Peptides against a protein of PDB entry 5KEZ. Designs and how they scored, part 174

Target 1, 320 residues: chain A of PDB entry 5KEZ
Amino acid sequence: NVAIYNPFRPWWERYQPVSYKLCTRSGNEDEFRNMVTRCNNVGVRIYVDAVINHMCGNAVSAGTSSTCGSYFNPGSRDFPAVPYSGWDFNDGKCKTGSGDIENYNDATQVRDCRLTGLLDLALEKDYVRSKIAEYMNHLIDIGVAGFRLDASKHMWPGDIKAILDKLHNLNSNWFPAGSKPFIYQEVIDLGGEPIKSSDYFGNGRVTEFKYGAKLGTVIRKWNGEKMSYLKNWGEGWGFVPSDRALVFVDNHDNQRGHGAGGASILTFWDARLYKMAVGFMLAHPYGFTRVMSSYRWPRQFQNGNDVNDWVGPPNNNGVI

## One batch from the design tools (peptide; made by RFdiffusion4, then SolubleMPNN)

Design b2_p21_3_s4 (from b2_p21_3, 16 letters changed)
Fold by OpenDDE base, seed 1:
Structure b2_p21_3_s4 (fold): chain B 320 residues (1-320), chain A 21 residues (1-21)
Amino acid sequence: as target 1 above (320 residues)
Amino acid sequence: FAEALEEQRKKLIEYYKKLNA
């Protein structure tokens, strides 16, 4: 991915790819392969956070300032390490003045325009689909068990399906022959927008963001909410079908909130309430559960916002 | 990009706040 130095190596630089090479501040390919093998050997499976909707920001300076040293030029849409060129992006499809998503009530903009300046890949093209599939298949062959598809709301479900149809079976060294990768798609659907989680059910599970939001409200006893109201928790609360839901109390994005002064989302910063929420989630049968493992950072609030919400995880390989 | 991401984060937080607080 691109190396960002202002702020200094933020967590979100990991979501700005310039190649599909497996070398980041989390480690190199050999280290990753070793980790996957060791985990599989003791029954721990690995699911990769796959960033396949986009490449890096359109305003990032061209050069070799990347974790793998690969050259890239956002201005000309040149990513030779893949390779991608100007033909592989949705610049010509997006009709907004900025080239970015301007209206989330326009599904076409949400899927064909840039997410906050991130160069939007033309996933309708077989070439692009194949390059992504090659990346994912490389990971499958290493021994991963599946994927989180980042920014799935910003991809057409049919394009995702076309990519998934190109995927190999899981590595038979650790998985039964013919096993398919586990897929869950990040779709932020809290209602009020045209794109729905149900649009993606055909590709795999989807994130249910209503889960953490509503559970936080209940645990915090906001608006007179009571634990007894959780009797019909799940579909009864308007959530997606249990067999399509990936549920969580918090994630890396929404834990950067304002705590009790902001969103209902519970995080490790609210230790007591967080433990209650996580305990409930693990005890309740609804959905496939994900437990967060995060880190502390030096929070500094200015005008109600944490100015240090960019701080990445602890790292000892800063030379990458 | 940093500013855009920050704006997105703020919007998300406000969205959650609006729906759940």
Scores: peptide ipSAE 0.020, ipTM 0.596, DockQ to the pose 0.243
Fold by OpenDDE base, seed 4:
Structure b2_p21_3_s4 (fold): chain B 320 residues (1-320), chain A 21 residues (1-21)
Amino acid sequence: as target 1 above (320 residues)
Amino acid sequence: FAEALEEQRKKLIEYYKKLNA
C-alpha cells in the first residue's frame, strides 16, 4: 500500500493498495506465511481484510513510496506491480463531474465512481477479476481461512461473485478437503439508500451495522430504550437473517467518531458499557460475532471530532 | 432510530474521505 507520512503512517494507508504483494508495515510475505502457519497449527484461523474495490487515491504522488517499494502512478492509473493500467479502472464509466461518488442514492455512482478519490477498479473485467482472484488465491494457498471484503457496497454483487467463483478451496493442510473460504462483506446499510445488504447475501455474510448502532442506544438507555426490549434481538429488530449477519459492537471507523465512539456506538473508551455490549453480543446467538481489538491513542477533540483519528497502532518508527 | 442511523452513515462517509488524504 501507499506509505503516507503526513500524517505519519496513518491506519488508513492500508486501504490504499498499489500492489497485491504481501509487504506491509506488519512484515513481509515470509513473515506472514510464518504467522499463518503458526496460527493454523493452534487452531487460530486468519481472515484477511481484502481491499479489492480500488487502488490508492487519485491524488497520491507517483513514485515508489509504498510499503513494498512498488512503483505506482495514480495519475496515469499505472500499477505495474499487478499490473493495472488505465483500462482497468472505471474512469470512463463514472458519469459524475468529479469522478467521485456524489450521490449515495444513486447505486450506479456508489459502485462505478471513486470512493472519496480512491481509484475504482473495473471489476466487470475478467482481467481485473482474475488479478484479484490470484491475489486471494495466493492467500488461500498460504493458509488463510477467508476474507473480509472491504467496501463491498461499492462493488456490484455479481462482480464479487465472479471473483469468488475463481477462488481455490482452502489449504488441505489445515482445512478439510473441499472447504470454501469464509466470506463476509462490509456493506454499510443503515437504511435510506438504494443498496441493500440483501443484495450481497449470495456472496456470503454481510456486516450488520444496525447491530452496534441499536445495541449502543439500548445500553446507553437513549430514547427510553430498555434492555428488556432485547427479547427479540436479531431479526425481530429488523436485522438481516442471522445466517447472513456478521455482527460487531464497533469497528475501526466508528470508534473514531464523535465522542468516545460516535453517537450510539460503544467502544473500549466506555469500558463498562462496552463490556456489557460485547458480553451480550457474545452470549446472544444472533449472527456471527466479531470482537474488536484496538488500541489507545492520544485523542484530541475539536468541535466533537478527534483530530488524531488517523493514528495507527503502536509502532516502532512506522513499523508494526 | 432513523436519525441516529443517518448520523452514523454520515460519519462513516467522513472516515472514508480520510482514506484519500
Scores: peptide ipSAE 0.025, ipTM 0.674, DockQ to the pose 0.058; fails the geometry check
Fold by OpenDDE base, seed 5:
Structure b2_p21_3_s4 (fold): chain B 320 residues (1-320), chain A 21 residues (1-21)
Amino acid sequence: as target 1 above (320 residues)
Amino acid sequence: FAEALEEQRKKLIEYYKKLNA
């Protein structure tokens, strides 16, 4: 991914890929392979956060300022380490003036335009699908158990399906023969937009962002909500079917206060309430549960927003 | 990316306004 120095090595630089090389601030491919093997050997499975909707931001300077030193040129859409070129992006499909998503009520913009300047991959192309599948298959062959698909809302479900259809079975060294990757898709559906979580049920589980948002309001006793109202928690609250839901109290985005869920989201900053929420989630049978492990950072609020929301994991001068 | 998150925050606010109306 790109190495960003202003702000200094933010967490979100990881979501701006320039190649599919397993070479980042977290380590190299050999180190990753070693970790996966050690984890699998003790029954801990690895699920990779796969960024496949886009490459880096269009405004990033060309050069070799990346975690593996690969050259890239956002201006010309040149990513030779893949390789991608201008033919592999949706620039010609997006009809907005800025080239970015401007209206989330326009599903076509949401899928075909850039997410805040991130170069949008042409996932309709078999070439692009194949390059992504090769990346994911390499991970499968290493021994990962599945994937979180980042920014799934911004990809056509059919394009995702086409990629998934190219995937290998899981590594038989650790998984039963014929096992398929576990897939869950990040889709922010809080209602009011044309894109629905149900559009993605055919590809695997989806994130249920209403879960953390609603649970937060209940435990905080906002809007007159009571714990007793949780008696029909799950589908009774309008959530997706349990067998399609991946549920969580918070994630890396909404933990920073400006993502899906807003101020209702409970985090480790509110330790007592957070423990209550996590305890409830783990005790209740609805959905597949995900528990957050995070870190403290120096929060600085201005107009209700943390200006230090970019701060990544603890590091030594950029080295994790 | 932060701008996108802010947009989602606005959507959440709108959602809650609708539910409480």
Scores: peptide ipSAE 0.022, ipTM 0.607, DockQ to the pose 0.128
Fold by OpenDDE base, seed 3:
Structure b2_p21_3_s4 (fold): chain B 320 residues (1-320), chain A 21 residues (1-21)
Amino acid sequence: as target 1 above (320 residues)
Amino acid sequence: FAEALEEQRKKLIEYYKKLNA
């Protein structure tokens, strides 16, 4: 991914890929392989956060400022380490003036335009699908158990399916023969927009963002909410079917929504309430559960926003 | 890109506001 130095190595640089090489702030491919092996040998499975909707931001300077030293040029859509070129992006499909998503009520824009300037891959192309599948298959062959698909809302479900159909079975050294990778898709569906979580049920599980938001409101006792109202928690609250849901109290994004509309989300900053929420989640049978492991950073609020929400995990001069 | 992240964050916040409305 892009190595960003202003601000200094933010967490979100990981979501700006320039190649599918396994060289990151966390280590190189050999170190990753070693970690996966060690984890699998003790029954701990690895699921990779796969960024396959886009490459890096369109405004990032060309060069070799990347975690693996690969050259890239966002301006010309040149990613030779893949390789991708201008033919592999949706620039010609997006009809907005900026080239970015401008209206989230337009499903076509959400899918075909750039998410906040991130170069949008043409996932309709078999070439692009194959390059992504090769990346994911390499990880599968290393021994990962599955994937979180980042920004799934911004990809056509059919394109995702086409990629998934190219995937290998899991590594038989640790998984039963014929096992398929576990897939969960990040889809933010809180209602009121044309894209629905149900559009993605065919590909795997989806993130249920209503879960953390509503649970936070209840535990905080906002708007007269009571714990007793959780009697019909799950589908009874309008959530997706349990067998399609991946649930969580918080994630890396909504942890940074404090002081604004995202204030209902409970995080480790509210330790007592957070433990209650996580405990409830783990005790309740609804959905597939995910527990967040995060870190403390020096928050600095200005006008209700944390200006340091970019701060990544504790590191040694950029190396985690 | 910090601006881009901020835009994403704003959208997320808007979603949660809508849910809690």
Scores: peptide ipSAE 0.022, ipTM 0.613, DockQ to the pose 0.285

Design b2_p21_4_s1 (from b2_p21_4, 13 letters changed)
Fold by OpenDDE base, seed 4:
Structure b2_p21_4_s1 (fold): chain B 320 residues (1-320), chain A 21 residues (1-21)
Amino acid sequence: as target 1 above (320 residues)
Amino acid sequence: SAAAEAERKALLEKLKFYSQH
């Protein structure tokens, strides 16, 4: 991915890929293989956060400022380490003036235009699908158990399906023969927009963002909410079917949120209430649970926003 | 409530800003 130095190596640089090389702040491919093997050998499975909707930001300077030194040129859509070129992006497909998503009530924009300037891959192309599948298959062959698909809301479900159909079975050294990768898709569906979580049920599980938002309100006793109201927690609260849900109290994004919804989200900053929420989540049968492991950072609020929300995990000169 | 999504969008907009500068 792009190496960002201003601010200094933020967490979000990981979500600006320039290649599919397994060479990042966390280590090189050999180190990754070693980690996967060690984890699998003790029954800990690895699920990769796969950034396949886009490459890096369109305004990032061209060059070799990347975690693996690969050259890239966002201006010309040149990513030779893949390789991608101008033919592999949705520049001509997106019809907005800016090239970015401007209206989230337009599903076509949400999927065909750039997410905040991130170069949007033409996932309708078999070439692009194949390159992504090669990347994911490489990981599968190493021994990962599945994937979180980043920004799934911004990809057509059919394109995702086409990629998934190209995937290998899991590595038989650790998984039963014929096992398929576990897939969950990041889709933010809180209602009010045309894209629905249900659009993605055919590909795997989806993130249920209503879970943490509503649970936070209940645990905080906001708006007259009571714990007793959790009697029908799950589908009874309008959440997606349990077998399609990946649930969580918080994630890396909403840990850094400061709006009304963000305020309801419980995090480690509110230790007591957070433990209550996580405990409830783990005890309740609804959905596939994800527990957050995070870190403290020096928060600095200005006008209600943390100007240090970019801060990544503890590192040594950018290397984690 | 769309508040959580709005916050994420705001964060992503911030990301865009830093990517451009």
Scores: peptide ipSAE 0.031, ipTM 0.677, DockQ to the pose 0.070; fails the geometry check
Fold by OpenDDE base, seed 3:
Structure b2_p21_4_s1 (fold): chain B 320 residues (1-320), chain A 21 residues (1-21)
Amino acid sequence: as target 1 above (320 residues)
Amino acid sequence: SAAAEAERKALLEKLKFYSQH
């Protein structure tokens, strides 16, 4: 991915890929392979956050400022380490003036236009699908158990399926023969938009963002909410079917948010309430649970916004 | 509600700004 030095190595640089090489702040490919092996050997499975909707931002300067030193040129859509070229992006499909998503009520824009300048991959192309599948299959062969698909809302479900159909079975050294990778898709669906979580059920589980938002409201006792109202928690609250839901109290994005949803989201900053929420989540049978492991950073609020929300995990000069 | 989406968008906008080198 792009190596960002101003601010110094923020967490979000990981979501601006320039190659599918397994060399990042976390280590090189050999170290990753070693980690996966050691984890699998003790029953700890690894799921990779796969950024496959896009490459880096269109305004990033060309060069070799990347975690693996690979050259890239966003301006010309040149990512030779993949390789991708101008033919592999949706520039011609997006009809907005900016080339970015301008209206989230337009499903076509959401899928075909750039997410805040991030170069949008043409996932309809078999070539692009194959390059992504090769990346994911390499990880599968190393021994990962599955994937979080980042920005799934911005990909056509059929394109995702086409990629998933190219994937290998899990490594038989640790998984039963014929096992398929565990897939969960990041889809933000709080209602009111044309794209629905149910559009993605065929590909795997989906993130249920209503879970953390609503639970936070209840635990905080906002709007007269009571714990007793959790009697029909899950589908009874309008959430997706339990067997399609991946649930969480907070994630790396919304723990930094300041919107209405972000305000209700419980995080480690609210230690007591957070423990209550996480405890409830783990005790309740609804959905597949994910527990957040985050870190404290030096928050600095200016005009209601944390100017340090970019701060990445504890590191040694950018190396975790 | 679009609260979560708005927050995601805001973070990504910051990302875009900071990544412009």
Scores: peptide ipSAE 0.034, ipTM 0.698, DockQ to the pose 0.069; fails the geometry check
Fold by OpenDDE base, seed 1:
Structure b2_p21_4_s1 (fold): chain B 320 residues (1-320), chain A 21 residues (1-21)
Amino acid sequence: as target 1 above (320 residues)
Amino acid sequence: SAAAEAERKALLEKLKFYSQH
């Protein structure tokens, strides 16, 4: 991915890919392979956060300032390490003046325009689908069990399906023959927008962002909410079917107060309430549960915003 | 919701600004 130095190596640089090489500040491919093997050997499975909707920001300077030293040129849409070129992006398909998503009530913009400047891949093209599938299949061959598909809301469900149809069975060294990768898709659907979580049910599970948002309000006793109201928690609260839901109290975005759920989201910063929420989530039989493992950073609030929300995870194994 | 998307968008806009060089 792009190496960002201002601020210094933020967490979100990981979501600005310039190649599909497995070398980042989190480790190199050999280290990753080693981890996957060791985890699989003790029954711990690995699911990769796959960033396949886009490449890096259009405003990033061209050069080799990347975690694996690969050259890239956002201005010309040149990513030779893949390779991608100007033919592989939706620049000509997006009809907004800025080239960015301007109206989230327009599903076509949401899917065909750039997410705040992130170069939007033309996932309708078989070439692009194949390059992504090759990346994911490489991970499958290493021994991962599945994927979180980042920014799925910004991809057409049919394009995702086309990619998934190219995926191999899981590695038979650790999984039964014929096993399929576990797929869950990040879709922010709190209602009121044309894109629905149900659009993606055919591809796998989806993130249920209403879960953390609503649970937060209940645990905080906002709006007169009571724990007793959780009796019909799940589908009874208008959430997606349990067998399609991946649920969580917080994620890396809304933990920083800038994602779906707003101020209701509970995090480790509110330890007591957070433990209550996580405990309830694990005890209640709804959805596939995900527990957040995060880190403390030096929060500094200015005008209600944490100016240090960019701080990445601790790094004690060198800098690349 | 529109509010949630606006919040996410605001964050991403900020991140875009920081990544611009």
Scores: peptide ipSAE 0.027, ipTM 0.654, DockQ to the pose 0.072
Fold by OpenDDE base, seed 5:
Structure b2_p21_4_s1 (fold): chain B 320 residues (1-320), chain A 21 residues (1-21)
Amino acid sequence: as target 1 above (320 residues)
Amino acid sequence: SAAAEAERKALLEKLKFYSQH
């Protein structure tokens, strides 16, 4: 991915890929392979956060400022380490003046335009699908158990399906022969927009962002909400079917006060209430549960926004 | 919701701004 130095190595640089090489701030491919093996040998499975909707930001300077030293040029859409070129992006398909998503009520813009400058891959092309599949298959062959698909809302469900259909069975050294990768898709659906979580049920589970948002409101006792109202928690609250839901109290985005859920989201900063929420989630049968493990950083609020929301995990001079 | 997406967009715009410098 891109190496950003201003601010100094933010967490979000990880979501600006320039190649599919497995050398990052967290380690090289050999170290990753070793970790996956050791985890699998004791029954701990690895699921990769796969960034496949886009490459890095359009405004990033060309060069070799990346975690693996690979050259890239966002301006000309050149990513030779893949390789991608200008033919592999949706620049000509997006019809907005800026080239970015401007109207989230337009499903075509949401999927074909850039997510605030992030170069949008042309996932309709078999070439692009195959390059992504090769990346994911390499991980499968190493021994990962599945994937979180980042920014799935911004990809056509059919394009995702086409990629998934190219995937290998899981590594038979640790998984039964014929096992398929576990897939869950990040889709922000709080209602009121044309893109629905149900559009993605055919590809695997989806994130249910209503879960953390509503649970936070209840536990905070906002708007007269009571714990007793949770008797019909799950589908009774308008959530997706339990067998399609991936549920969580918080994630890395909304820990920083952004994205779906707003201020209702409970985090480790509210320790007592957070433990109540996580305890309830783990005790209740609805959905497939995900527990967050994060870190503290020196928050500095200005006009209601944390100016240090870019701070990444504990590191040694940029190396995790 | 539109509000939730607006917040995400604002965050991403902020992050994009940082990456330009």
Scores: peptide ipSAE 0.030, ipTM 0.686, DockQ to the pose 0.071

